# Peptides against a protein of PDB entry 3T6J: the designs that were tried, part 33

Target 1, 375 residues: chain A of PDB entry 3T6J
Amino acid sequence: PIVESYIGFIESYRDPFGSRGEFEGFVAVVNKAMSAKFERLVASAEQLLKELPWPPTFEKDKFLTPDFTSLDVLTFAGSGIPAGINIPNYDDLRQTEGFKNVSLGNVLAVAYATQREKLTFLEEDDKDLYILWKGPSFDVQVGLHELLGHGSGKLFVQDEKGAFNFDQETVINPETGEQIQSWYRSGETWDSKFSTIASSYEECRAESVGLYLCLHPQVLEIFGFEGADAEDVIYVNWLNMVRAGLLALEFYTPEAFNWRQAHMQARFVILRVLLEAGEGLVTITPTTGSDGRPDARVRLDRSKIRSVGKPALERFLRRLQVLKSTGDVAGGRALYEGYATVTDAPPECFLTLRDTVLLRKESRKLIVQPNTRLE
Target 2, 372 residues: chain A of PDB entry 3T6J as posed
Amino acid sequence: PIVESYIGFIESYRDPFGSRGEFEGFVAVVNKAMSAKFERLVASAEQLLKELPWPPTFEKDKFLTPDFTSLDVLTFAGSGIPAGINIPNYDDLRQTEGFKNVSLGNVLAVAYREKLTFLEEDDKDLYILWKGPSFDVQVGLHALLGHGSGKLFVQDEKGAFNFDQETVINPETGEQIQSWYRSGETWDSKFSTIASSYEECRAESVGLYLCLHPQVLEIFGFEGADAEDVIYVNWLNMVRAGLLALEFYTPEAFNWRQAHMQARFVILRVLLEAGEGLVTITPTTGSDGRPDARVRLDRSKIRSVGKPALERFLRRLQVLKSTGDVAGGRALYEGYATVTDAPPECFLTLRDTVLLRKESRKLIVQPNTRLE

## One batch from the design tools (peptide; aimed at target 1 I87 F138 Q141 H150)

Design b2_p15_6 (made by RFdiffusion4)
Pose (drawn by RFdiffusion4):
Structure b2_p15_6 (pose): chain A 372 residues (1-112, 116-375), chain P 15 residues (1-15)
Amino acid sequence: as target 2 above (372 residues)
Amino acid sequence: SYGSSTAGTYYFTPS
């Protein structure tokens, strides 16, 4: 459509429980030139789903070209203006017929070297160079194969299923599936507090995982003297964001104030656990004399260590999502999401530095439409 | 009928 639109109580992020949605609405025009660069990603999108750490029976039944667009926003009502979105928010529809992927083109043009804190003098160079371009990649993957992948196991009214039970097996356990989503049950209705952050974490992780693929970069025109940097800046940005996320964590209430930032911290912790000197947090000192930190990500160890930590992680997340296992999901997540002062990081002590170097986000003014 | 779930959104990282 020339004009793309949508509205309702949709994103559930701001409900302390995680079910009730916050009202919004948007009207934006579809840009053509930048969209083809996405529709390409849609065309070859089919294969990639099978590259995911879980078998094809643990994935959605068919596939689709649901849609991927680039929208110049006219009116976005509500609290915020996301860079990209995958909707509608009803999973059943995501699997049965389809969903849509939205990359807002003109919001980007808004959001783009001393404020590059927690990086090194190198790094921020590659950051300034490849952040913008890589942003499209991460978004595309986050939206398309982030939430585009995965399958829900639901018990329909009768004792039957939405799938064949005897032929499905859990790779982690080896048994046959003993858990699932029953009638009326949904992602938010079960995982609740964690559902948003957990699902986002899975999406971003698939983002990096498939951002390691030559083909996707060929789609975005990255290879050779190119294919490196973008991938690096992407991962580096992920780990740095994992650091900045401490600001949005409330230690007193032992509570996270956001899904994305928490998820990013979780991915950071998983990478730190992979160890092998791949990632480091150093309690340095800024030129101003105050405290500071430097995030160190060895790029040569990306495929040898980090990737395994990823596909094992995604495998577990997805496995627990399909069977709808809350116990495992939480125990696996809230354990990763835990914030403490234990070394050799001391995140409780780091958080202060994160708050000192903290940033306040900018404001996006919007145009109106007068009726003549 | 369909029950609601989390919408997949992507937001900027701080500079």

Design b2_p15_6_s1 (made by RFdiffusion4, then SolubleMPNN; from b2_p15_6, 7 letters changed)
Fold by OpenDDE base, seed 5:
Structure b2_p15_6_s1 (fold): chain B 375 residues (1-375), chain A 15 residues (1-15)
Amino acid sequence: as target 1 above (375 residues)
Amino acid sequence: SLGRSPTGTFYFDPP
């Protein structure tokens, strides 16, 4: 077996300011079969990066081929086990030295085991499809999220010598039509600049990249989906995201006006973006469960994913990237916190929905680490 | 590293 491990102060999710890393470590075994799919994705990465909704000037100057491996975790030490990882977390190193991606395959497998009767907030007609394609859609989403989400975009930097990594005279901000007016100075990082929103903002960007690029036929082909299957994978991936946005309310603390989980906050933001798009793309309907207690249903109109959803996500994703690239903390915070705000305003009444989400909360699954033995 | 957590209630709340 091929064994991989990492250890150190890596993830900063537990730091409210996104700066201090938590000590984490794992030991895992390479899943060769699943890794092969991700290698095909890597082979297409340079081409797929061009499909992202920002000018080439906002993308990395030189493509550095990353590694992508699917891992079965044997042991994990940390506050939470992720589904995927992109390392290092230092944007400067990602741009100059490259990066690695991993999918924690057996962690994903645990998440796939959902019983139909326990599946909340979906229409009955969607449940079977969701169960069937949840796993495959997760593989697609994780691959895109890590490789092309976290692995994309350029930070505009002025180095210690005063030199810029972009042409100040020719590079245009696609949102304003003007020259670039802000950038990262020497010693400034993504986390140091964006602080309290940095982690969730980046996760939101990565998740959005996944949703956006999963619409590309080449992506689905890489994962072995064609025709109706490909369309179902797309639908379930988007459906899962909007459902996750509703589930995210569990991780909001109204009394403190804060989020306790960066990824779930990100998913709520995406839900808000897609709701704002309107035109019947996403509908959340309060209902009454069989127990007579509050329930809810999320509906995604499949026929509107490309016509309504994609353009909305494109605009939002471009804004995220532009604000990130330019180090525009004020603009970025205004945008992100706006979508991350949870109120009880109609029609959604998110605080009321939160009560429903908490009421319908699923039992927490325990992840048990496996053992290996020689046979 | 930037880690992606799974969706749903499978997530372990940070202590």
Scores: peptide ipSAE 0.054, ipTM 0.801, DockQ to the pose 0.107
OpenDDE base, seeds 1, 2, 3, 4: peptide ipSAE 0.056, 0.035, 0.068, 0.073; ipTM 0.797, 0.786, 0.805, 0.801; seeds 1, 2, 3, 4 fail the geometry check

Design b2_p15_6_s2 (made by RFdiffusion4, then SolubleMPNN; from b2_p15_6, 7 letters changed)
Fold by OpenDDE base, seed 5:
Structure b2_p15_6_s2 (fold): chain B 375 residues (1-375), chain A 15 residues (1-15)
Amino acid sequence: as target 1 above (375 residues)
Amino acid sequence: SLGRSPTGTYWFDPD
């Protein structure tokens, strides 16, 4: 078998300031069959990057072909096992040296194990479809999230010699219509500047890229979905994200006004963006469960994904990227923390919904290390 | 690395 491993101070999710890496390591075996699908996505990456909702001036000047591999994890040492990984975490290195993507396939497989009777917050009509397409939609989302999410966008930088990596006279900020007013100075990084919001903000950008690009027919074709199947995969992917945004409330601590999981915070932000879009795209309805206790249902109008959802996500995603590229911490924090704020204000009453989410919380899954044997 | 956590995965101890 082809074995991959990595070890070091890699992820900064446990650092409140998003800067200090946690010591982490894994050993995994390459899944050749699944890796082949991701290689097809890599082959289309340069073209798909052009579909993202920002000017080419906000994208990397030179496309560096990344690696993408599906891995079956044998052992993982760290605070949490991810579904996918993009490395390195340094944007400057990604821009100059390239990057590698991995999907932790057997971790995803564990996540796919959902019992219909335990599936919360979905309409009955959506449950079977959700169960059927959750796995495939996750593969699509993870691939896009890692490769085209984390792998996209340019940081505007002034180096130690005073040179800019962009033309100050000609590059225009698409949000303001003005020349670029801010950038990263030498020694400044994404994490150092955006600090407490850096991890969650970047995850939100990556998740948004996944939702946005999964609407592209070429993406679904790469993963082997056409016609009605492709539309169902899209629908379930978006539905999953909206549901995840509700589930995210579990990871909010009201007393401390903080989030305990960067990805879940990101998903809540996306939910807020899609709710703000209105027009009946997303509806969260408090209900009463069969036990007589509070419950809730999330509905996503399939027919409004492209007409309402896509434009809303496009605008939001562009703003995320522009603020990231320009190193506009004040603007970025205002935008992101605004959507990440959890109150009990009507009509959503998120703090009340949080109580419902906690009440309906699923039992924690136990992931067991696999064994290998010679036969 | 920037890792994507599946829904429900804990990076911190749950409350």
Scores: peptide ipSAE 0.032, ipTM 0.768, DockQ to the pose 0.102
OpenDDE base, seeds 1, 2, 3, 4: peptide ipSAE 0.029, 0.031, 0.034, 0.037; ipTM 0.749, 0.769, 0.768, 0.777; seeds 1, 2, 3, 4 fail the geometry check

Design b2_p15_6_s3 (made by RFdiffusion4, then SolubleMPNN; from b2_p15_6, 9 letters changed)
Fold by OpenDDE base, seed 4:
Structure b2_p15_6_s3 (fold): chain B 375 residues (1-375), chain A 15 residues (1-15)
Amino acid sequence: as target 1 above (375 residues)
Amino acid sequence: SLGRGPTGVFYFDPP
């Protein structure tokens, strides 16, 4: 078998300032069969990058074909086991040297295991569909998240010699219509500038890319979905995200006004964006469970994903990228923290919903990594 | 990176 491994101070999610990496390592075996879909995605990546809602001037100058492999993890040393990985985490290196993507296939397999009776916050009709397509939709989302999420976008930089990696005279900010007014100076990084919001912000961008691009027919085709199946995968992917946004409240600490998990904060932000879009796209309804205690249901109107959801996400995602590219910390923080704020304001009453989420919280699964043998 | 928790829905930070 082909063995993949990495080790080092890699992920900075546990650093409040988003800068210091946690020591992490894994040993995994390449799953050739599952890698095939991701290879097809890589083959289409250059084209799909052009579908993202920012000008080419905000995208990498040169497409560097990355590796993307599905891995079955044998050993993972770290605070948590991800579903996917994009490395390196330095944006400058990503855009100049390239990057690698991995999907942790057997981790996803664990994620697929959902008992219907334990599936919270969904309508009964959606539960069956969710169970059926959760796995496939996760594959799509992980692939897009890593390859085209983390793997997309350009940072505008002025180097130590004063040279810019963009044409100051011709590049236009699509949000303002003006020339670029801010950039990263020598020694400045995404993490150093955006600090406390950097990790979550980037995860939000990556997740948003996943939702946005999963609407593209070519993406679904790459993953082998057509017709009604493709639409169901899209629906379940979006449904999963809005549900995750609700579940995210578990990771918010009201007393400290902080989030304890960057990805979940990101998913809450996306939920807020889609709720703001209105028009009945997303509805969270408090209910009463069979036990007589508070419950909730998330509803996503399938018919409004493209008409309402996509435009809202497009605008939001473009703003995320523009602010990231230009190193506009003030603007980025204002945008992101605005959506990441958790209050008990009507109609959502998120703090009250948080109580419901906590009440319905189930025990965490224990992930046990397997051995392997030759057949 | 996309973290998924044991539930498959969310990534958790250890205590």
Scores: peptide ipSAE 0.095, ipTM 0.808, DockQ to the pose 0.088
OpenDDE base, seeds 1, 2, 3, 5: peptide ipSAE 0.061, 0.049, 0.091, 0.050; ipTM 0.798, 0.796, 0.820, 0.802; seeds 1, 2, 3, 5 fail the geometry check

Design b2_p15_6_s4 (made by RFdiffusion4, then SolubleMPNN; from b2_p15_6, 8 letters changed)
Fold by OpenDDE base, seed 4:
Structure b2_p15_6_s4 (fold): chain B 375 residues (1-375), chain A 15 residues (1-15)
Amino acid sequence: as target 1 above (375 residues)
Amino acid sequence: SLGPSPTGVFYFDPD
């Protein structure tokens, strides 16, 4: 077997300022069979990057072919076990030296185990589709999230000698139509500038890339889905995201006005973006459960994903990238915190919905990592 | 019910 490992101060999700890494390490075995899909995704990555909603000038100057493998985790030392990883977490290194992607396949497999009777916040008809396509849609989302999410975009930098990594005269900000007016100075990083929103913002960008690119026929083809199956995978992926946005409320602390999980904050932001798009794309309906207590249902109109959802996500995702590339902290914070704000304002009444989410909360899954042997 | 969505890293502060 091929063994992969890493160790060090890797992820900064637990740092309120997004800068200090938590000590983490894993040992895993390469799953060759599952890695094949991700290898095909890598082979298409350069082309798929061009499908992202920003100019090439906001993308990496040179495509650096990354490594992407599916891993079966044997041991993971850290505060949480991810489904996917993109490393290193330094944007400058990603764009100049390259990066690696991994999907933690056996972690995903654990996540696939959902009992229908315990599946909350979905319509009954959607539950069957969700159960059927949850796994496949997660594979798609993780692959896109890591490779084309975290693996995309460029930071505009002025180095210590005053040289720019972009042409100041010709590069145009697609949001303003003007020349680039801000950038990262020497010693400034994504995390150092965006601080408290950096981790969640980046996760939001990566998740948005996943949703956006999963609509591309080539992506579904790479993962082996065609026709109605491909459409169902798309639907379930989007449905999972909007549901996750509701579930995210569990990780919001109203008293402190803060989020306790960067990915969930990101998913809530995406939910807000898609709700803002309107036109019946997403509907959250408070209901009464069989126990007579509050419940809720999330509905996603499949027919409006491309017509309403995609354009909304496109605009949002472009803004995320442009603000990130230009180091526009003020603009980025205004955008992101605006969508990340949780109030009890109608019609959504998110704080009230949070009570429902908490009421329907189930016990945490305990992930026990297996041993392995050769036979 | 599905816990945290199985994408990315699962860091969270328990209550």
Scores: peptide ipSAE 0.037, ipTM 0.742, DockQ to the pose 0.092
OpenDDE base, seeds 1, 2, 3, 5: peptide ipSAE 0.028, 0.027, 0.029, 0.027; ipTM 0.680, 0.676, 0.687, 0.689; seeds 1, 2, 3 fail the geometry check

Design b2_p15_7 (made by RFdiffusion4)
Pose (drawn by RFdiffusion4):
Structure b2_p15_7 (pose): chain A 372 residues (1-112, 116-375), chain P 15 residues (1-15)
Amino acid sequence: as target 2 above (372 residues)
Amino acid sequence: SSTVEDESAFYASRF
């Protein structure tokens, strides 16, 4: 459509429980030139789903070209203006017919070297160069194969299923599936507090995982002297964000104030656990004399260590999502999402520095439409 | 005219 639109109580992020949605609405025009560069990603999107750490029976049944667009926003009502979105928010529809992927083009043009804190003098160079371009990649993947992948196991009214039970097996356990989503049950209705952050984490993780693929970069025009940097800046940005996320964590209440930031911190912790000097957090000192930190990500060890930690992570997340296992899901997540002062990082002590170097986000003014 | 907070740092959101 020339004009793209949508509205309702949709994103559930701001419900302390995680079920009730916050009202919003948007009207934006579809840009053509930048969209083809996405419709490409849609065309070859089919194969990639099978590259995911879980078998094809643990994935949605068919596939689709649901849609991927680039929208110049006219009116976005509500609390915020996301870079990209995958909707509608009803999973059943995501697997039965389809969903949509939205990359807002003109919001970007808004959001783009001393404020590059927690990096090194190198790094921020590659950051300034490849952040913008890589942003499209991460978004595309996050939206398309982030939430585009995965399958829900639901018990229909009768004792039957939405799938064949005897032929499905859990790779982690080896048994046959003993858990699932029953009638009326949904992602938010079960995982609740964690559902948003957990799902987002999965999406970003698949983002990096497939951001390691030559093809996708060929779609975005990255290879050779190119294919490096973008991937690096992407991962580096993920780990840095994992650091900045401490600001949005409330230690007194032992509570996270956001899904994305928390998820990013979790991915950071998983990478730190992979160890092998791949990632480091150094309690340095800024030129101003105050405290500071430097995030160190060895790029040569990206495929040899980090990737395994990823696909094992995604495999677990997805496995517990399909069977709808809350116990495992939480125990696997809230454990990763835990914030403590234990070394050799001391996140409780690092959070202060994160708050000192903290940033306050900008404001996006919006135009109107007068009727003549 | 109105204003909203910038949430572009989210990459994308599940709606």

Design b2_p15_7_s1 (made by RFdiffusion4, then SolubleMPNN; from b2_p15_7, 11 letters changed)
Fold by OpenDDE base, seed 4:
Structure b2_p15_7_s1 (fold): chain B 375 residues (1-375), chain A 15 residues (1-15)
Amino acid sequence: as target 1 above (375 residues)
Amino acid sequence: PYVVEDRTYELSVRG
């Protein structure tokens, strides 16, 4: 078997300031069959990057073909096992040296397991569809999230010699219509500059890229979905995200006004964006469960994903990227923290909904090291 | 990285 491993101080999610890496290491075996799917995505990556809602000037100057491999993890030393990885984490290195993507296939396989009787917050009519397409939709989302999410965008930088990696005279900020007014100085990084919001902000950008690009027919084709199946995968992917935004409330600590999980915070932000779009796209309805206790239902109007959801997400995603590229911490913080704020304001009453989420939550599971053998 | 929380996504772990 082909064995891959990495080790070091890699991820900074445990650092409140997003800068100090946690010691992490894994050993995994390459799944050749699953890797082939992601290779097809890589083959289309350069073209798909052009579909993202920012000017080419805000994208990497030169496309560097990344690797994308599906891995079955044997051992993982760290606080949590990801389903996908994009490394290195330094944006400047991603821009100039390239990057590698991995999907931890056996982790995803565990994530695909859904028991209908335990599935919360969905309408009954959506449950079977959700169960059917959850796995495939996750494959799409993770692939896009890593390759075209984390693997996209450019940071504007002025180096120690005063040289810019962009043309100050010609590059225009699409949000303001003006020339670029801010950038990263020498020694400044995404994490150092955006600090407390950096990790979650980047995850939000990556998740948004996934939702946005999964609407592209070529993406679904790459993953082998056509016709009604493709539409169902899209629907379930978006449905899963808005549901995740509700579930995310479990990871919010009201007393400290903080989030305990960056990805879930990101998903809550996306939910807020899509709720703000209005027009009946997303509806969260408090209900009473069969047990007589509080419950809730999330509804996504399939017919409004493209007409209402996509434009809203496009605008939001563009803003995320522009603020990231220009190093506009003030603007970025205002935008992101605004959507990440959890209050009990109507109509959503998120703090009340949080109580419902906590009431309906499942117990944490343990992931144990798998065995492998020769056969 | 992309993280799926076991509690959030109702992961069913065998064993």
Scores: peptide ipSAE 0.194, ipTM 0.683, DockQ to the pose 0.082
OpenDDE base, seeds 1, 2, 3, 5: peptide ipSAE 0.028, 0.026, 0.031, 0.029; ipTM 0.596, 0.577, 0.598, 0.600; seeds 1, 2, 3, 5 fail the geometry check

Design b2_p15_7_s2 (made by RFdiffusion4, then SolubleMPNN; from b2_p15_7, 11 letters changed)
Fold by OpenDDE base, seed 3:
Structure b2_p15_7_s2 (fold): chain B 375 residues (1-375), chain A 15 residues (1-15)
Amino acid sequence: as target 1 above (375 residues)
Amino acid sequence: PYVVEDRTFEGSVRG
């Protein structure tokens, strides 16, 4: 078998300032069969990048074909095991040297094991559909998240010699209509500038890319879905995201006004964006469970995903990218922290909902190191 | 990276 591994100070999510990496390592085996769909996605990546809602001037100047492989993890040392990886975690290197994507297939397989009776916060009519398509939707989301999320966008840079990697005279900020007024100077990085919000902000951008691009017929075709199946995969992917936004409240600490998990914070932000879109797209309804205690239901109107959801996400995603590209920390922080704020203000009453989420908290899954053999 | 495990890379993030 083909064995892949990495080790080192890689992910900075546990650093409050997003700078210092956690020591991490894994050993995995290539799953050739599951890698095929991701290879097809790579083959379409250059075209799909053009579908993202920012001008080409905010995208990488040159497409660099990345690797994308599905791996079965044998051992993983770290604070948690991801389902997908995009490395290196340096935006400048991603845009000039390239990157590698990995889907940890057996991690995803573990995530697919959901018991219907324990599935929280969904309408009864959605539960079977959710269970059926959760796996396929994750494949789509992970692929897009890594390859076209983390793997997209350009940072505007002035190097140590004073040269810009963009034309100051012609490049226009699509949000302001003006020339570019800020950029990364020599020695400045995404993490160094955006600091406490950098990790979560980037995850939010990547997740948003996944939701946005999963609406593209070519994406679903790559993963083998057409017609009604494709629409169901899209629906479940979006439904999973809005549900995750509610679940995210577990990882908010009200007394400290902070988040404890970057990805969950990102998912809450997306939920807020889609709620703001209004028009009945997303509805969270407090209910009473069969046990007489508080519960809740999340509804997503599938007929409004394209008409209401997509435009809202498009605008938000463009703003995320523009602020990232220009190194506009003040604007980026204002935008992101605004959506990441958790209060008990009506109509959502998120702090009250948090109590419900905690009450309905699922048991943590234990992931145990497996073994493998050749027969 | 994409995470399914909600507690993956858990750490305090300050606003």
Scores: peptide ipSAE 0.320, ipTM 0.834, DockQ to the pose 0.094
OpenDDE base, seeds 1, 2, 4, 5: peptide ipSAE 0.231, 0.033, 0.040, 0.027; ipTM 0.761, 0.665, 0.674, 0.658

Design b2_p15_7_s3 (made by RFdiffusion4, then SolubleMPNN; from b2_p15_7, 11 letters changed)
Fold by OpenDDE base, seed 5:
Structure b2_p15_7_s3 (fold): chain B 375 residues (1-375), chain A 15 residues (1-15)
Amino acid sequence: as target 1 above (375 residues)
Amino acid sequence: PFVVEDRTHELSVRM
């Protein structure tokens, strides 16, 4: 087998300011079959980047073909085991070698193991589809999230010599119609500038890219889905995201007004965006469970994903990117924290829903990392 | 220079 390992100060999720890396390491084996799908995605990446809802001037000037592999983890040392990774954080390596994407396939497999009777917050009619397509939809989402989410977008920079990486006279902000008025200066980074919202904001952008691009037929074809299957994968991917937005409330601490998990905060934000779109796209209905205690149901109208969901996500995603590219921290924080705010205001009553989420919380799963042997 | 973020995609085991 092909063995891959990574070790070092990599992820900064434990730093509330997103600056200090946590020591992390893993050893994994390449899953060749699944890696082949990601290789096809990489082969189409340059074209797919053009489908993202921002002008080419807000995309990277040069496409550097990244590596993408699916890995089965043998051992992982860190505060949390991810489903996917985009590395490195090191500027010198990014400039010379580009970036690498990995999907931790057997980590995703753990998430697949949900019994139908324990599946919360879904309509009964959706449960079977969800169970059937959860795995495949995760593969699609992770691939898009890592490769075209984290791998997309340009930061406008003025270097130490005063030179800009964009034409100040011709590049137009698509949101304002004006010339670019802000950028990153020498020594400023995404994390240093956006600080407490940087990680979650970027995860939200990446997740949104996944939802947005999974609607593209070429993407589904790459993963081997066509016709009705492709539509079901799309539906389940979107359904999973809105459900995740509800589940995310577990990771909000009301008394501290903070989020404890960046990805979950991101998913809640996406839920808020799609709820704001209205028109019956997403509905969260409080119910009573069979035990007589509070429950809830999330409904996503499949027929409105493209007509209502896509345009809403497009506008939101473009705003995320524009604010990121221009280093507009004030605008970015206002936008993101606005959607990340959790109140008990009607009609959603999210704080009340949080109580329901906590009540219906599944027991913690034990992830056992395997050993290998020769037979 | 292009800034590339180093991020992880984490899914809840409950998802």
Scores: peptide ipSAE 0.024, ipTM 0.624, DockQ to the pose 0.072
OpenDDE base, seeds 1, 2, 3, 4: peptide ipSAE 0.087, 0.025, 0.079, 0.028; ipTM 0.691, 0.613, 0.693, 0.665; seeds 1, 2, 3, 4 fail the geometry check

